# Peptides against a protein of PDB entry 5OOQ, part 109

Target 1, 227 residues: chain A of PDB entry 5OOQ
Amino acid sequence: YREDVRQVVTHPANALSFLQPGRLVEISVNGKDNYGWGAVVDFAKRINKRNPSAVYTDHESYIVNVVVNTMYIDSPVNLLKPFNPTLPEGIRPAEEGEKSICAVIPITLDSIKSIGNLRLYMPKDIRASGQKETVGKSLREVNRRFPDGIPVLDPVKNMKIEDEDFLKLMKKIDVLNTKLSSNPLTNSMRLEELYGKYSRKHDLHEDMKQLKRKISESQAVIQLDDL

## One batch from the design tools (peptide; made by RFdiffusion4, then SolubleMPNN)

Design b2_p19_3_s2 (from b2_p19_3, 7 letters changed)
Fold by OpenDDE base, seed 1:
Structure b2_p19_3_s2 (fold): chain B 227 residues (1-227), chain A 19 residues (1-19)
Amino acid sequence: as target 1 above (227 residues)
Amino acid sequence: MEEQRRFAEEAMTLLPPVP
């Protein structure tokens, strides 16, 4: 279901209006290379000059240039071509313990994991010396300010996706999340705790009834001796 | 499309560059 939501959100009809310069997007290239949150530079319709008859899927029909601050330092970034989403070999995010640099990478819409509800003020010329590093500093500051994660655009409230089937999908997800939070096991543990409390209360009430009976029996014996 | 663009502009928080 999360993938189905992602497919709708990243469809050109929905995504392109939210890919303004500086828009934060979470990037995963080929489902493997996670660059984290980057900032949109620009986008364009994908044109294959070598094969003008090339047909692309909707999610591959546009190229988005994004600034990332997680590029591995020894990646061949000089081989990156603007508006070419076929990345050279060795272009990858830095792993844990590796040094990273800022880079502008071209991605497809299919490489967008999520669209953030934040937009950075972008330099006018991102290709000028030091400008991508400025954006990289801003990305680090955003991650620092949002340790629990960058706020994602709400598909319904923010993106105004009003498709009936999509709304039904979202409702199903909400019901499933509610059912998962109402996990019969969590409810059974809560029911066991509640039953344990009710059992203790019932045992205490039975103990009090037995004590009251013993007191009443002892008073009846005293009345017989006075008698 | 135009309505979505307007909503996109209204929904975002613009963050200034870090000095």
Scores: peptide ipSAE 0.063, ipTM 0.706, DockQ to the pose 0.598
Fold by OpenDDE base, seed 4:
Structure b2_p19_3_s2 (fold): chain B 227 residues (1-227), chain A 19 residues (1-19)
Amino acid sequence: as target 1 above (227 residues)
Amino acid sequence: MEEQRRFAEEAMTLLPPVP
């Protein structure tokens, strides 16, 4: 159920509006590499220049650049490719007793465990010398100020996710948190239906955005011809 | 979506950089 909520929350139709620069996100890459809380730099639609026809899942269709302060110091960060979420071998968080550094890593939406209700003031140029380290200090200070954990966005109250099936899912989770009697089979079917609804909503939104862009481009061309 | 964005901007706590 927690994974089901995570999938809805991290879907592009819901998550992207909350991925402003400085937004705190909890990061788990490939379900194994936990970087903890990082800060969003920016995001972009995933484009494969080598294979423009590549089809990605909704959760893999965007790249989010995040500052983390938990990168293992000896990680080959120089091998990181911009906007490539396939991280080189050896890119990992520091383990207990290891030294960490600040790094900007490209992740997919699927690597977001939680979206925080906090936002840092981000440097204008995160690539400038010392700027990642400044964000890293701010992340340490946030963790110090919130020892019980960084506040997570409420999907309903804060994110305004109004889907009836999602609300039913949330109610079921609340009931199940009180009663561990979940039937896992009924939950998977509802999850697929939920994802199908969000996927369709996202596709329609992207289509509308593309249409608006085409209209704006056509209007710009008309304005250039009228000058 | 635009309403959700506006709400996201209003609902978040902004923290300054640590000096």
Scores: peptide ipSAE 0.033, ipTM 0.654, DockQ to the pose 0.492
Fold by OpenDDE base, seed 2:
Structure b2_p19_3_s2 (fold): chain B 227 residues (1-227), chain A 19 residues (1-19)
Amino acid sequence: as target 1 above (227 residues)
Amino acid sequence: MEEQRRFAEEAMTLLPPVP
């Protein structure tokens, strides 16, 4: 059920509006490499220049660039390709006792474990020297301030996911958290129905263009107000 | 989408950079 909720929350129709620069996200790559909480830099629709006709799943159709402060120091970060979520071999988080560095990594929506209800002030140019490290210090300070964990966005109260089938799923999860025994198969079928509704309701391409324009306009307004 | 953006901005706590 937690995975079912994660799938809905990380769907492009729901997640993209909450992936503003500086938004905190919890990152797990390939279900193995836990980078912990990182900060969103930006996102873009995944485009394969070599195969423009490539079809991706909804959760793989966008690339999110995130700053992490848990990259293993000897990871081959120079091999990272912008907007390529297929990470080179040896790109991993630091283990216990290993040293870590700050890095920007491209991830898919499927690598988002949770979306936090916090946002960092992001540098204007994250590629400038020392800017990633500044974000890395801020991430450490956030973890210090929230020892019980970073507050996660509520899918209903914060994200305003008002889909009736999702609300029914959430109610069922609440009932199941109180009642041990409902079959995961019935929830997977409803999840597929939900995804089918999201896919039909959202021209994700046009929605992303509009969102990107509005984010750019909002950033321009914030930059104008900060001038 | 626009409504979700507004809610995302209103619900968010902004944290300044740490020196």
Scores: peptide ipSAE 0.179, ipTM 0.804, DockQ to the pose 0.488
Fold by OpenDDE base, seed 3:
Structure b2_p19_3_s2 (fold): chain B 227 residues (1-227), chain A 19 residues (1-19)
Amino acid sequence: as target 1 above (227 residues)
Amino acid sequence: MEEQRRFAEEAMTLLPPVP
């Protein structure tokens, strides 16, 4: 059920509007590499220039660039390719007792475990020397301020996901978090139906273009208010 | 789209950079 909720929350139709620069996201790559909370830099639709006919799943159809402060210091970060979510071998989070560094990594929506209700102020040029480290300090401070965990966006109250089947799923989860007892098989089919509804109702390409424009406009407004 | 934007803005607490 938690995975089912995660899949709906991280679906492009829901997630992209909340992936503003500086948005906190909890990152788990391939279900194994937990980077903890990172900050969104930007996102783009995944385009395979070599195979324009490549069809990605909804969760793999976008690349999100995120700043993490948990990258293992000896990771081959120089081998990271922008907008390539296939991470080189040796790219991993630092284990306990290992030193970490700040890095920008490209991830898919599927690598987002949760979306936080917090947003960091992001430097204009995150690639400039010292800027990633500044974000890394801010991430540490956020973790210090929220020892019980960073607040997660409520899918219903904050994200306004009003799909009836999803609301039923959430109610079931609330009941199951109180009572562990009932059947897993019925929920997978409903999730596929939810994806089918989102995919059909939203031209994700047009929505992305509109959203990207609106994000750019909002960034311009924030820069004007800082003057 | 505009409603989703409004919701995204309402659900956001902006934290200043930590020095």
Scores: peptide ipSAE 0.174, ipTM 0.813, DockQ to the pose 0.521

Design b2_p19_3_s3 (from b2_p19_3, 6 letters changed)
Fold by OpenDDE base, seed 3:
Structure b2_p19_3_s3 (fold): chain B 227 residues (1-227), chain A 19 residues (1-19)
Amino acid sequence: as target 1 above (227 residues)
Amino acid sequence: DEEKKKFAEEAMTLLPLVP
């Protein structure tokens, strides 16, 4: 059920509005590499220039660039490719007793474990010398201020996920957290339906945005021709 | 969409960078 909530929360239709520069996100790459809390730099739709017809899942269809302060010092960070979420071998968080550095890594929405209810003021140019380290210091300070953990966005109160099936899921989770006994099997089919609804809503929203851009571009061209 | 963005901004605590 927690994974089900995570899938809904990290769906593009819900997550993207909360991935402003400086938004804190908890990062787990491939379910193994836990970088802890990082700060969002930006995000972009994943485009495969080599295969424009490539279809990604909703959770893999966007790349989020994040600053982490837990990168292993000897990781081959120079091999990181912007907007490529396939991380080179050896890119990993520092283990206990290892030294860490700050790095900007590209991740998918699927690598977001949670979205925090905190945002840092981000430098204008995160690639400039010393800027990622400044963010890294701020991340350490945030962790110091929140020893019990960084506050996570409430999916309903903060994210305004008001889908009836999601609300039912949340209620079931609350009931399950209070009563261990309710049957897990019936909820998987409802998740697929939820994802289908979010996918359709997202597609429509992106189509509307693209249409609005095309209209705006066409109007700009018309204005240029009238000059 | 704008209301969701506004709400997302209202819900967040913005923290300055530490020097």
Scores: peptide ipSAE 0.289, ipTM 0.844, DockQ to the pose 0.506
Fold by OpenDDE base, seed 5:
Formats: sequence, structure tokens, C-alpha cells
Structure b2_p19_3_s3 (fold): chain B 227 residues (1-227), chain A 19 residues (1-19)
Amino acid sequence: as target 1 above (227 residues)
Amino acid sequence: DEEKKKFAEEAMTLLPLVP
């Protein structure tokens, strides 16, 4: 059920409007590499220049650039390519006792575990010397301030996901958090139907999202100027 | 959608960078 909620939340139709620069997101790459909470730099539609006919799933159709402060120090970060979510071999989070560094990594929406209800004030040029490290310090400070965890966006109250099937899913989860017993398989089929609805909306929303992205980029710049 | 974005922005706590 948590994965089901994650799939709906991270769908482009829902997630992209909340991926403003500085938005905190919890990152897990390939279900194995947990980078913890990072900060969104930007996102773009995934374009395969070598194979323009490449069809991606909805969750793989966008690339999100995220600052993480948990990159293993000996990771080949110089091999990272902007907007290429296929990470080079050796790119991984630091394990316990290992040293970490700040890095910008390109991830897919499928690598977002949670979207936080917090946003960092991001530098205008994250590629400038020392800027990633500044964001990294801020991420550490956020983790210090929220020892019980970073607040996650409420899918209904904050994200305004009003789909009836999703609301039913959320109600079931609330009931299950009180009553552990009901079978996850039936919810996956309904999620496919939900995804089908979101995918159809996504085609329409893609144009609207490009516009929303431009507006968000402009508003992020305005909020930078209004502070 | 614009309302969702506006609401997301209004509900979001903006944190300053630590210098």
C-alpha cells in the first residue's frame, strides 16, 4: 500500500508541480541505494538523443536533478552526466562509517520515495564552486531540526489528489494502520487503472506542466528576489 | 492545477540556506 501511494504521488501528473527548486525529496535509486533527503535543483522531460523513439514509463519520463549530501566520497562523480539517470558504476551512497560528499545526481521520478513539505532557498547557480556544499550544510541542518523526520506532503490535503480510487486507497491505508489484514494485490490492479487515468491526463498535463515548470522557475526566481 | 501549485507554495515552508 505504501508503494501504491508512492506510485500515485510520484506520477508526473501529481509530482511535477511540487518539484520546485529546493523541494526536499527522499531518494532511493533502484530500490537499493538510499541517499536520504536531497534538494531538487530542476527537472526536465527525458529525451534520448540517441534513440528519439525511446518510450519511457511515466515514472521514467522525467529526470530530476537533486543535490544529495550522502554520496560516497570515492564515487566517480565526474562521470555523472546531467539529465542521464543511468548512473555510472560506483555511484552510490556512503555506507555507515564511510565519508560522504555533496553531488548533483539525475534521478527518475521512480527514485523518489517521498516528497517533503519543505523547500530550501536554492542558489541560482548550483554548479558554482561551493554551492553544492552550502546546500549540503542546509540539508544537515534540516535533518538536525527534524529529528523525527522531515514532514511529508499530504497527498490529499497538500497535493490535492482528489481521485476517488486514490481516496479509497488512503482510507484503506488508514483503516489498515488500525487493522493490518487486507491483501495488497487488489490495490495494484486499481493503481493500473489510476495510472491509465493519470497517463491520459499526463499527455494533456505535459503541455500544462511545461507551462507550470516555466511558471515555477519564474516564481522560484521571484521568491529569490522577494527575500 | 494553478490552484494546486499556489496551494503547494502557500503550504510550503521555505528554509534559508545555512551560510
Scores: peptide ipSAE 0.225, ipTM 0.785, DockQ to the pose 0.443
Fold by OpenDDE base, seed 4:
Formats: sequence, structure tokens, C-alpha cells
Structure b2_p19_3_s3 (fold): chain B 227 residues (1-227), chain A 19 residues (1-19)
Amino acid sequence: as target 1 above (227 residues)
Amino acid sequence: DEEKKKFAEEAMTLLPLVP
């Protein structure tokens, strides 16, 4: 059920509006590499220049660049490719007793465990010397201020996810948190239907965004012709 | 969507960077 909620929350139709620069996100890459809380730098639609026809799942269709302060110091961070969420071998969080460094890593939406209700003021140029470390210090300070954990966005109250099936899922989770016993199989089918609705909504939103862009480009061309 | 973005900006706690 938590995974089901995570899939809805991290869907592009819901998540992208909350991935402003400096937004805190909890990062787990491939369900194994927990980087903890990082800060969003930016995001972009995933484009494979080598395979333009590549179709990605909704959760893999965007790349989010995040600053983490938990990168293992001996990780081959120089091998990180911008806008490539397939991390090189050896890129991992520091384990207990290991030293960590700040790094910007490209992740997919599927690697977001949770979206925080906190945002950092981000440097204008995160690539400038010392800026990642400044963000890293701020992340440490946030963790210090919130020892019980960083507040997570409420999907209903904060994200305004008002889908009836999602609300039913949330109610079921609340009931299950009180009663361990209800059948996980019935919820997976409803989740697929819910994902189908969000996928359609996202497609419509992207179509509208593309249309707005085309209109803006057309207006810009008209303005250039009028000069 | 713009309303959601605006709401997301209004609902969040904005923290300064630590020097």
C-alpha cells in the first residue's frame, strides 16, 4: 500500500508541480541505494538522443537532478553522465563509518521515496565551486532540525490528489494501519486503473504544454517578423 | 496545474541556505 501511494505521488501528473528547485526529496535508487534526503536542482523530460523512439514508463520519463550529501567519497562521480539516470558501477551512498561527499545525481521519479514539505533556497549555479557543499551543509542542518524526520507532503491536503480511487486507497491504508489483515491483491488492480487515469492525464498535460509551446513559438516567430 | 504549482509554492516551508 505504501508503494501504491508512492507510485501515485511520484507520477509526473502529481510530482512535477512539487519538484521546484530546492524541494527536498527522499531518494532510493533501485530500491537499494538509500541516499536519504536530497535537494532538487531541476528536472527535464528524458530524451534519448541515440534512440529518439525510446518509450519510457511515466515514472522513468523524467530525469530529476538532485544534490545529495551522502555519496560515498570514493564513488566514481566523474563517470556520472548528465541526464543519464543509469548510474555507473560504484556510485553508491556511504555506509556507516564511511566518509561522504556532496554530489549531483540524475534520478528518475521512480527513485523518489517521498517528497518533503520543505524547500531550500538554491544557489543560482549549483555547478560553481563550493555550491554543492553549501547545499550539503543545509541538508545536514535540516536533518538536525528535524530529528524525527522531514515532514512529507500530504497527498490529499498538500498535493490535492482528489481522485476517488486514490482516496479509497488512502482510506484502506488508514484502515489497514489499524488492521494488518486486508488483502494486497485487490489493491494492486485498483492501482493499475489509477495509474491508467494518471497516465492519460499526464498525456493530456504534455499535449497542452506542447500546444502552449507551439503557440508561444508561433507568437515569437510573428514578433520576429514584425520587427 | 498552475493552481497546483501556486499551491505547492504557498504550502511549502522555504529555508535559507546555511552559510
Scores: peptide ipSAE 0.285, ipTM 0.833, DockQ to the pose 0.505
Fold by OpenDDE base, seed 1:
Structure b2_p19_3_s3 (fold): chain B 227 residues (1-227), chain A 19 residues (1-19)
Amino acid sequence: as target 1 above (227 residues)
Amino acid sequence: DEEKKKFAEEAMTLLPLVP
């Protein structure tokens, strides 16, 4: 269910209006490289100069440049190219005990785990000396101020996602969360089993796949110029 | 959607950079 909500939230038709400079986003690249919370620099439609006929999925059709403060210090950051989401080998977050640096990385919408309800005032020129580090200090301060986590945008209240099928999905999630919170079965292992059982019992995964397709189809008609 | 952009700007808390 969380992944399905993420797919809706990170769809261009919903996400792009919330990717202003300085917007905080939680970043996970390739499902394994967790950079934590970063700050949006800018975004652009993905253009393949070598293959102009390349077709990208909706979630891969835009490149978002983000400042992260968790880049491993020995990563080949000099090989990073703006607006190229194919990261060089060795580009990774620092592990526990490793030193980190600030970097600007290009990511796809699919690499956004969540969108925060916070925005930093960004420097005018992020490429200027010391500017990334200033953003990095601000990211550390935000994490310090929000020890329980950075507030995430509410898809309905903040993002105004008013699709009927999505609202039904959110209601189902709320009911499940309420039932899970009220039952002593709140041990973490049983939650996955319960979600697995509910997923199997209610064909919710198929409804969600259909919703994803409908959202993708309906929003593919919405040109960015109409947003 | 200009309304979505406006709402997106109104909904966020803007934080200054730490010097």
Scores: peptide ipSAE 0.259, ipTM 0.831, DockQ to the pose 0.595; fails the geometry check

Design b2_p19_3_s4 (from b2_p19_3, 7 letters changed)
Fold by OpenDDE base, seed 4:
Structure b2_p19_3_s4 (fold): chain B 227 residues (1-227), chain A 19 residues (1-19)
Amino acid sequence: as target 1 above (227 residues)
Amino acid sequence: SEEQKKLAEEAMTLLPPVE
């Protein structure tokens, strides 16, 4: 059920509005590599230049660039490709006793474990020398200030996810947290239906955004011609 | 949505950089 909530929260229709620069997110890549809390740099729609017809799932359709301070020091960070969430071999978080460095990694929405209710002031140019390290220091300070964990956005109160099926899911989770007895299989089918609804909403929103951009571009061209 | 963006801005706590 927690995974089900995560899937709803990290869906583009819900998550993207909360992925402003400096937003704290908890990162787990491929369900294996836990980088802990990082800070969002930016995000972009995933485009495969080699295969423009590539279709990605909703959770893989965007790339989020995140500063982490837990990258293993000997990781081949130079092999990181911008806007490529397929990380090179050897890119991993530092284990206990290993030294870590700050790095910007491209991740998918599926690699977001949680979205924090905190946002750092981000440097204007994160690629400038020393800027990643500054963010890294800030992340350490945040972890120091919140030893019990960084506050997570409330899906209902903060994110205003008011879908009735989602609310029912949340209620079921609350009940299950009190009583571990409910069958996970019946909930998985409802999640697919929920994801389908969000996918349709996302498609509509993206279409509207594209339309608005086209209109604004057309107006800008008209204004340039009038100038 | 624009409403969600507004809500996101209202809900977040901004932390200054550590000098």
Scores: peptide ipSAE 0.053, ipTM 0.749, DockQ to the pose 0.518
Fold by OpenDDE base, seed 2:
Structure b2_p19_3_s4 (fold): chain B 227 residues (1-227), chain A 19 residues (1-19)
Amino acid sequence: as target 1 above (227 residues)
Amino acid sequence: SEEQKKLAEEAMTLLPPVE
């Protein structure tokens, strides 16, 4: 059920509006490499230049660049490719006793475990020397200030996910947390219906984004003709 | 949507950089 909630929360239709620069997100790459809490730099729609016809799942259709302060110091960070969420071999978080460094890594929405209810002030140029380390220091300070954990966005109150099926899911989770006895399989079928609704919403959002781009391009052309 | 952006801004605590 927690994974079901995560899937809804991290869906583009819900998550993207909360991925402003500096937004704290908890990162788990491929469900294995836990980088802890990082800070969003930016995000972009995933485009495969080699295969423009590539179809990605909703959760893999965007690349989110995040600053982490838990990168293993000997990780081949120089091999990181911008907008490529397939991380090179050896890119991993530091284990206990290992030294870590700050790095900007490209991840998919599927690698977001939680979205925090906090935002850091982000430098204008995070790739400039020393800037990612400054963010890393801020991340450490946040962890110090919130020893019980960074507050997570409330899907209903903060994200305004008001879908009836989602609300029912949340209620079931609350009941299960108290009673442990309801069958998870019946809820998975309803989740597919939920995803169908969010997929349609995402399509509308993308259409709006494309429309805004067309408007901006048209305005730019007009400005060029006026220049 | 603009409403979602507003909501995202309202739910946000901005932390200053740590000197």
Scores: peptide ipSAE 0.220, ipTM 0.813, DockQ to the pose 0.573
Fold by OpenDDE base, seed 1:
Structure b2_p19_3_s4 (fold): chain B 227 residues (1-227), chain A 19 residues (1-19)
Amino acid sequence: as target 1 above (227 residues)
Amino acid sequence: SEEQKKLAEEAMTLLPPVE
């Protein structure tokens, strides 16, 4: 279901309006290379000059240029071709312990994992010396400010995706999440705790009743003797 | 759509560059 939501959100009809310069997007290339959150530079309709008759899927029909700050330092970034989403071999994010650099990479809509509800102020010329690094610093600061994650655009509230089938999908996901959170085991544990509390309360109440009866009986015996 | 563009502009928080 998460993939279904992603497919709807990243469809050109929905996504393009939210890909303004500086928009934060979470990037996963080829389902493997996770660059984390980057910033949109611009986008354009994909044109294949070598094969003008090439037909692309909706999610591959546009190229989005994004600044990432997680590019492996030894990646052949000089081989990156503007508006070519087919990345050269060796272009990858830095792994843990590796040094990273800032780079502008062309991606397809299919490589967008999430669209953030944040936008950076972008330099006018991102290709100018030092500008990518400035954006990189801003990305680091955003990650610092949002340690629990960058807020994602709400498909319904923010993107106004009002398709009935999509709304039904979202409701199903919500119900499933509620059911999963209402883990029968968690409910059973809570029920056991509640039952334990009720059992203890009941035992205490019965003990108090027995004590009151004993006191009443002792007083009755005293009255009979004074009699 | 034009409506979506307006909504996108309203929904986003702009963050200045870090100096």
Scores: peptide ipSAE 0.260, ipTM 0.818, DockQ to the pose 0.592
Fold by OpenDDE base, seed 3:
Structure b2_p19_3_s4 (fold): chain B 227 residues (1-227), chain A 19 residues (1-19)
Amino acid sequence: as target 1 above (227 residues)
Amino acid sequence: SEEQKKLAEEAMTLLPPVE
C-alpha cells in the first residue's frame, strides 16, 4: 500500500506543483541509499541529448536537484553531472560514524520517498561557496525541531488527489495498516490504468512548468528579502 | 492549473535559513 501511495504521489501530475525551491523531500536512491530529508533546488524535464526520442517512465521523466547534508565526505562528488540522475559509483550517504558533507544531487521522482509540508528559504545561487552548507544547517535545525518526523503532505487534504481509486486505496490503508506492503488495487485495476487518468493533468504540468518555476522562484526571493 | 498552484502554496510552512 505504501508503495502504491508513493507511486501516485510522486507522479509528475501530482508532485511537480509541490517541488518549489526549498521544498523538503525525503530521498532514497535506488531503494537503498537513504539521504534523509533534503531541499529541492529545482527540477527539469529529463532530456536525452543523444537520443531525443528516448521515452522515460513518468517517474523517471524529470530530474530534481536536491541539497542533502548526509553525503559521505569521501564520495566522488566531483564526478556528479548536473541533470544526470545516474550517480557515479561511490556516491552514497554517510553511514554511522562517518563524516558527511552537503551536496547537490540530481534525482528522479522515483527517488522521492515523501514530500514534506515544509519549505526552506533558498539562496539564489546554491552553487556559490557556502550556500549549500547554509541549507545543510537549516536541514539539521528542521530535524531538531521535528524529532518525531517532518510533517508530510497529505495526499488528499493538501495535494488534492481526488481520484476515486486512490481514495479507496487511502481508505483501505487506514483500515489495513498491517498490510501496507500489499496492493488493494490488484483486484480492481492496475497502476497503469490509474496513471492513465493523470495523462491530461500531466500534460498541463508540462505546459505550465516554466510558469510554475518562475512564480515559485519569485516568491522565494521576495520572502528572503523580508527576512 | 492556478488552483494547483494555490494549493501548493497553502500546503507549506516557510522556514528561514539557519546560519
Scores: peptide ipSAE 0.169, ipTM 0.785, DockQ to the pose 0.534

